Peptides against a protein of PDB entry 5HOI. Designs and how they scored, part 178

Target 1, 351 residues: chain A of PDB entry 5HOI
Amino acid sequence: FRYMPFSPAGTPFGFTDRRYLTMNEVGYVSTVKNSEQYSITVSFFDVGRFREYHFEDLFGYDLCFLNEKGTLFGQSKTGQIQYRPHDSIHSNWTKIIPLQAGERITSVAATPVRVIVGTSLGYFRSFNQFGVPFAVEKTSPIVALTAQNYRVFSVHYSQFHGLSYSLSELGTSSKRYYKRECPLPMSLPNINSDMKKDANLDYYNFNPMGIKSLFFSSYGDPCIFGSDNTLLLLSKWRSPEESKWLPILDSNMEIWKMSGGKETTDIHVWPLALAYDTLNCILVKGKHIWPEFPLPLPSEMEIRMPVFVKSKLLEENKAILNKKNEIGADTEAEEGEEDKEIQIPVSMAAE

## One batch from the design tools (peptide; made by RFdiffusion4, then SolubleMPNN)

Design b1_p19_7_s2 (from b1_p19_7, 7 letters changed)
Fold by OpenDDE base, seed 5:
Structure b1_p19_7_s2 (fold): chain B 351 residues (1-351), chain A 19 residues (1-19)
Amino acid sequence: as target 1 above (351 residues)
Amino acid sequence: SSKIEETRKRIAELAEEEF
């Protein structure tokens, strides 16, 4: 296992000179490699609210977090971070995070009031929006971060304990834990099954945890979207004894349902955010599970707990078809190889 | 929602596209 820089919904370069550093409901950050330098563009979905901007990156930023007020950049190896407000009123600031030998920044997050830096050695560093430090805490190795207002959702990895998560609130004087290094019931990428396709190996090398994104919902609940394409939401996190992860969407099942039961192995959901009861996402067609350029418009998918199993629905539909054929045996078998669209029962599409 | 129906149409289009 190798600690890699993680950004929410970030994409690999693949065979191209360009990638997305991050994307969410606010917009998307792209980087293009120009010889030894990079050109970064910060783009927005609401073009009336925000103006797109670009700059030359001489540092090779490989970490990014976008919010409604600015963009945080980081360089995983050098420890450089930069915050760039979207407005011209506030100044950009740059800081070097001190790293030990072999330490990497693994994730960064920013809200309008906090900046957070997590490392491969488990250093959790907190700052205000102006880069003034609050604290340094030693945790288990951090692999992913997201934040909303004063709240931080952190994912940790240990070779001995696997994945864990923390949920904390960063006050001015103290850090409060709602959850502290609790087990995270997310499946890791299976190297042996998934590595049959070269595209899966490239993505695994970029993101070995398979965490496509993590965010807070519009209600302030932690969400995570793993390699299994299931959206998990942390429910009742204020009550330690009642807190549970809910699988609120199987995106592969939902794509399959929305296609009318067609083969959809080459259609992928790329998660952006959870707004109320809808997943904001990019639909991706092709060999790569991540969006290429240009970025498609965002799509909305309704959250739905996976109550139905695809295999069982296919068996039930085959059994219904076989019974219809046994009753209808008197009319001529026209041998039309009609691609038998698996009729999803209308009752299962409406609930 | 209108946007959910747009998503359904887009998935149908993508499912008809040969790769």
Scores: peptide ipSAE 0.404, ipTM 0.902, DockQ to the pose 0.683
Fold by OpenDDE base, seed 1:
Structure b1_p19_7_s2 (fold): chain B 351 residues (1-351), chain A 19 residues (1-19)
Amino acid sequence: as target 1 above (351 residues)
Amino acid sequence: SSKIEETRKRIAELAEEEF
């Protein structure tokens, strides 16, 4: 196993000179390789609120986190981090995170009030928005981070225990845990089934945990989107005994439903954010499960608990078609190729 | 919402595109 740098909804280079470092509801950060340098562009979906900006990256930033106030960059090997406010009123700052031999920064997160750095050795480093350090804590190895306001959602990996998560609040003087290294019931990438396609191998080498993104919902609930294309939401996290992961969207099932039951193995959801009851995402057509360039406009999908089994719906629709054919034997109506639109029951479309 | 219906249309279009 190899710890790789993780950023929310980041894409690999693949066979190209460009990739997305991160994307969310605010915008997207791209990097282009120019010989030994990189050109970074910070783009926004709300072009009226924010101005796109670019800069030359001499360090090769491989970690990124975008928020409404600025962008955090990190270099996983050197330990360099840079915070760039979107507003020119505030100065950029750079810091070097001290790394041990073989240690890597694995994830970074930033809010308007906190900067967080996680490492492959499980060092959790917290700073204010100006790069002033608060604390260093030793945890299990960190593989992913996201943050909203003072709250941090961290994903940990152990070779012996698999995936775990923590949910914490970073006050001024202390860290409070709501959850501390609890089991994360997320499916890992299946190397044997998925790796037969070269595109999936490239993505696995980039992100061996298969975490496409993690974020907080608009209500402040931790969300994670894995390789199984299921959106998990941590419900009731304020009550440790009642807290549970909810599979609030099977995106493959939802694409299949929205297509009228057509084959949709080449249509992919790339998650951005959860706003109320809607997943903000990019729809991707093709062999690659990640968006290419240019970035399509964001789409919205309604969250739905996966209560229905695709196989049962297909059997029920076949049974309805067979009954129609038994009743229709007396009218010589022409063999129009009735497009096999799977009539999704109106009750399943309205719930 | 209008945006969910736009998403449905976009998925239908993408499902008709031969790859």
Scores: peptide ipSAE 0.401, ipTM 0.901, DockQ to the pose 0.708
Fold by OpenDDE base, seed 2:
Structure b1_p19_7_s2 (fold): chain B 351 residues (1-351), chain A 19 residues (1-19)
Amino acid sequence: as target 1 above (351 residues)
Amino acid sequence: SSKIEETRKRIAELAEEEF
């Protein structure tokens, strides 16, 4: 295992010269390799609200976080960070984060009021939007960060304890914890099962935690989307004893339902954000589980707790088919491997 | 919503595309 730079919904280069550094509901940040330098483009979904901009990156930024006010960039090895407001009224600023030998910036997050830097040694550094430092805290190693307003959702990794999470609020005077290094019930990528496809190995090497994205919902609830393609939402986090992770969407199940029960092993959800009851996402077709270029338009998927088990529906439909075949014994066995369209119950199609 | 129905159509289209 090695700590890798993580950005929400960031994609690997793969065999290409370009990748997405990050994407969310605001837009997407791409980088293209140009010999020894990179060209970064910050693009927006709301082209009426924001103007696309680009710049030359001489540092090789491998960390990014996009918000409605600006873009935070980071270089995991050198410790350089840059904040670029979308508006020209505010100045860009650059800072070097001091790193120990072998330390990496693993994640960065930015809100209109806070900048957060997390490291592989568990240094949690907080700044205001102008790069003025508040504090440095030592935590378990940070592997992912997201933030909304004053709230920070951090994911930690320990070789001994696995994944944990914290939920904190960065006030002006102090950090408040709602959750502090609590167990995160997210499955890690299974090297033995998932590595059968080379594309999964490439993604695992880019993102060993399998966290496709993490964000706050429009209601301010922490969300995480793992390698299992399940959207987890942290409910009731204000009440520590009542706080629970809810599997609010199995995206593979939802794609399968929306396809009419066809094979959909090459259709992937790439998560952007959760707005109310809808997951904003990119639908990806192909070998790679991540979007390529050009970026498809965002899609909306309704959140639904996985009440139905695909295996049970398959068994029930097989049992119904077998009962129909036992009644109609006289027709010739043409062994056509017809892709048996599973009739989705009418009650699931009407909602 | 209209966008959820657009998503359903897009998934159906993608499911008919052979890889």
Scores: peptide ipSAE 0.399, ipTM 0.901, DockQ to the pose 0.679
Fold by OpenDDE base, seed 3:
Structure b1_p19_7_s2 (fold): chain B 351 residues (1-351), chain A 19 residues (1-19)
Amino acid sequence: as target 1 above (351 residues)
Amino acid sequence: SSKIEETRKRIAELAEEEF
């Protein structure tokens, strides 16, 4: 296993010179390799609220986090971080994070009030928005971070215990835990099943945890989207004993339903954010599970508990078709193998 | 919502595209 730099909804280069460093509901950050340097562009979905900007990156930033006030960049190997406010009134700042031999920054997060750095050795470093340090804590190895306001959702990995998560609040003087290194019931990528498609090998090498993204919902609930394309939401996290992960969307099932039950193995959801009851996402067509360039417009999917099984819907539709054919069988209509759209029951189609 | 219906339409279009 190798610790890789993680950013929310970041994409690999693949066979190209360009990738997305991160994307969410605010916008998307791209990097293009130009010889020995990179050109970074920070783009926004709300072009009326924000102005796109670019800069030359001489450090090769491989970590990024975008929020409504600025962008945090990090270099996993050197420990360099840079915060760039979107507003030119506020100054950019740069800092070097001290790294031990073999230590890497694995994830970074930023809110309007906090900057967080997580490492492969489990150093959790917190700063204010101006890069003033608060504390350093030693945790299990950090593989992913996200933050909203003062709250931090961290994902940890141990070779002995697998995935765990923490939910914490970063006050001015203290860190409060709501959850501390609790088991995360997320499936890891299955190398043997998924690697039959070469496109999955490149993504696995980029992101061996298969975490496509993690974010807070608009209600402030931690969300994670894994390689199984299931959106998990942490419900009741304020009550430690009642807290549970809810599979609030199977995106493969939802794509299959919205297609009228067609084969959709080449249509992929790329998660951005959860706003109320809707997943904001990019729809991707092709062998690559990640968006290419140019970025398509975001799409919205309604969250739904996976109550329906594809096999049952196929059996029910076959039974309905057989009953219709038993009633209509007095006319010799030719056996055209029309890929008859699976009539999704109106109750599932009207939702 | 109108955007969910736009998403359904876009998935239907993408499902008709051979790859």
Scores: peptide ipSAE 0.400, ipTM 0.900, DockQ to the pose 0.703

Design b1_p19_7_s3 (from b1_p19_7, 7 letters changed)
Fold by OpenDDE base, seed 5:
Structure b1_p19_7_s3 (fold): chain B 351 residues (1-351), chain A 19 residues (1-19)
Amino acid sequence: as target 1 above (351 residues)
Amino acid sequence: SEKIKETRERIKKLAEEEF
């Protein structure tokens, strides 16, 4: 196992010279390899609020986090980080994070008020938006970070215990935990079943945890989207005894439903954010589970707990078709081979 | 929402596209 640099909704290069470093509801950050250099572009979905900007990257930033005020970049091996405000009013700043031999920055996060750096040795480093350090804490190895305002959602990995998560608040003087290294009930990528497709191996090598993204909802609930394409939301996290992960969307099931029950093994959801009851995402067609260039326009999917099993729906639809054929035996109507769209029962739309 | 409808139409279109 190797700790790889993780950024929310980041994509691999694959066989191309370009990739997305990160994307969310604010926008997307791309990098293009130009010989030994990189050109980074920070693009926004709200072009009226923000102006796209680019710069030459001499360091090879492999970590990124985008927020409404700026972009944090990091280099996993050298420990260099850069914060770039979107406005020209605030100055860019750079810092080197001290790394031990073999230590890597595994994830970075930034809010308008905090910068967070997590490492493969479990160093959790917190800063203000100006790069002034608050604290260094030793945790289990950090594999992913996201943050909203003062809150941090961290994912940890242990070879012995698998995935865990922490939810913390970074005040001015102290870190408060709401959750501290609790088990994360997320499925890891299955190397033996999924790696028969070269595209899945390339993605696994880029992201061995299969975490496509993690974010806070608009309500401030931690969300994670794994390799199983299920969106998990941490509910009731303020009450430790009541806190639970909710599978609020099976995106493969929703694609299958929205296609009229067609086989859609080549259509993928790439998660951006959860706004209220709607997953903002990119729809991807093809062998790669990640978006290519140019980036498609974001799509919205309503969150729905997966109450229904695909097999049961297919059996019920077959039973309805068989009953219609038993009743309809007397009318020789040449109903041509129209693509019989699977009627999803209206009751499945109301839960 | 209109965007959810657009998403459904986009998924239908993507499901009709041969890969």
Scores: peptide ipSAE 0.385, ipTM 0.898, DockQ to the pose 0.736
Fold by OpenDDE base, seed 2:
Structure b1_p19_7_s3 (fold): chain B 351 residues (1-351), chain A 19 residues (1-19)
Amino acid sequence: as target 1 above (351 residues)
Amino acid sequence: SEKIKETRERIKKLAEEEF
């Protein structure tokens, strides 16, 4: 296993000179490789609220986190980080994170009030928005970070224990844990089954954890979207004994439903954020599970607990078709089996 | 919502596009 730099909804280069460093509900950060340099663009979905900006990156930033106030960049190997406020009133700042031999920055997160750096050796470094350090803590190896206000959702990986998560609050004087290195019930990418397509291998090499994104919901609940395309939400995290991960959306099932039950193996959900009861996402058509350039407009999917199994719906529809064929023996219309739109009950269709 | 309807229409269209 190799620790790779992770950013929420970041994409690989693939066969291109361009990738997204990160994207969320605020916008998207792209980088273009130009010889030994990179050109970074910070773009926003709300073009009325923010102005797109770009800069030359001589460091090769491979980590990024976008928020409503600024963008945090990081270089996984050198330990360099840069915070760029969107508002020109506030100054950019740079810092070098001290790294041990073989240590990498694996993830960075930034809120309007906190900057967090996580490493492959489990160093959790916290700063204020001005880059003033609060603390250094050693945890299990960090593979992903997100943050909202003072809260941090961290994902950890151990070769012995698999995936774990922490939920913490970074006060002024102390770090409080709501959850500390608890088991994360997320499936890792299956190298043997999923890697049959070259596109999946490229993504696995970029992101071996298969975490497409992690974020806080609009209600402040930790969310994670794995390689299984299931959105998990951490419910009741304030009550340690009652806290549980809820599969609130099977995106493959929702695509299948919204297609009328067609086989949609080339339509992919790329998660941005959870706002109330809707997943904000990019719909991707193609071999690559990630968005290419230009970025498609965001789409909204209603969250729904996966109550229905595809196999059962297919069996019920076969049973309905067989009953129709037993009643309607007279009309020999050999209309091909492929185009029969599965009648999904209206209660299963998002209104 | 209107956006959920647009998403459904977009998924239908994407499902009809051969790849």
Scores: peptide ipSAE 0.379, ipTM 0.896, DockQ to the pose 0.730; fails the geometry check
Fold by OpenDDE base, seed 1:
Structure b1_p19_7_s3 (fold): chain B 351 residues (1-351), chain A 19 residues (1-19)
Amino acid sequence: as target 1 above (351 residues)
Amino acid sequence: SEKIKETRERIKKLAEEEF
């Protein structure tokens, strides 16, 4: 296993000179190779609220986190981090994170009040928005981070224990845990089944955990979107004994439903954020499971618990069609039947 | 929502596009 730099919804270069470093509900950060340098662009979905900006990257930033106030960059090997406020009133700052031999920054996160750095050795480093350090904690190896306000959702990996997660709050004086290195019930990428396509191998080499994105919902609940294209939400995390992971969306099932039941193996959901009851995402058409350039406009999907079996719904609809044909309904209905939306029963909303 | 309807229409179109 190799620890790779993770950023929320980041894409590989593939065979191109460009990739997305990160994307979320605020916008998207792209980088383009220019000889030995990189050109970084920070773009926004709300063009009225934010102005796009670019800069030359001499360091080769491979980690990024975008929020409403600024962008955090990191270089996984050198330990360099840079915070760039979107507003020109506030100064950029740069810092070097001390790394041990073979240690890498694996993930970075930033809120308007905190900067977090996680490493392959499990060093969890916290800073304020100005790069002033609070603490260093030793945890299990960190593979992904996200943060909202003072809260941090961290994913850890052990060769012996697999995936775990922590949910913590970074106060001024202390770190509080709501969850500490609890088992994460996320499926890892299946090398043997999924790697039949070269594109999936490239993505696995970029992101061996298959975590497409990691974010907090608008309600402040931890969310994770894995290689199985299922959105997991951590419900009731304030009550340690009642806390559970909810599969609130099977995106492959929703694409199938929204297509009218067509086989859509070349349509992919790329997750951005969860706002209320809607997943904000990019719809991707093609062989690659990630968006290319230019970035399509965001789409919204309603969250729904995957309580239905696809095969049963298809059998029930075929049985309804066969019964209608036996009752001798008029011949004008035959040509329009292939496009009949599958009547999906009212799904349970996420609690 | 209107955006969910637009998403459905976009998925239908993408499902009709041969790749």
Scores: peptide ipSAE 0.380, ipTM 0.896, DockQ to the pose 0.753
Fold by OpenDDE base, seed 3:
Structure b1_p19_7_s3 (fold): chain B 351 residues (1-351), chain A 19 residues (1-19)
Amino acid sequence: as target 1 above (351 residues)
Amino acid sequence: SEKIKETRERIKKLAEEEF
């Protein structure tokens, strides 16, 4: 196993010279290889609120986190981090994180009030928005981070225990845990089933945990989107005994429903954020499960717990069609079974 | 919502596109 740099909704280069370092509801950060250098562009979905900007990257930033106030960059091997406010009134700052031999920065997160750095050895470093350090904590190896305001959602990996998560609040003088290294019920990528497609191997090499994104909902609930394309939400996290992960969206099932029951193995959901009851995402068509260039406009999907079985809906739809044929509706259209739109119950269709 | 409807229309269109 190798620890890889993780950024929320970051994409691999694949066979191209460009990739997304990160994307969310605010915008997307891209990097382009230019010989020994990189050109980074910070783009926004709300073009009326923010101005796109670019800069030359001489360090090869492989970690990124975007928020409404600025962008945090990191270099996993050197330990260099840079914070760039979107507003030019505020100064950029750069810092080197001390790394041990073989240690890597595995994830970074930034809010308007906190900067967080996690490492492959489980060093959790916290700073204010100006790069002033608060604390260093030793945890299990960190593989992913996200943050909202003062809250941090961290994912940890142990070779012995698999995936765990923590939910913490970073005060000025203390870290409060709501959850501390609790088991994370997320499936890891299955090498044997998924690696039959070369594109999945490239993504696995980029992100061996299969965590496509990690974010807080608009209500401040931790969300994770894994390789199984299921959105998990941590409910009731304020009550330690009542806290549970809810599968609030099977995106493959939702694509299948919204397509009218067509088998779509080449349509993928790329998660951005959860706002209220709606997943903001990029719809991706193609062999690659990640968005390419140019970035498609974001799409919205209503969250729905998967409560139905596809096979039962197909059987019910076949039974309805057979009854309609018995009633002598001359629909002589030999439309192949693949072209027939399935009747999905209105209560189960996205509205 | 209007955006969810647009998403449905977009998924339908993408499902009709051959790969």
Scores: peptide ipSAE 0.378, ipTM 0.895, DockQ to the pose 0.738; fails the geometry check

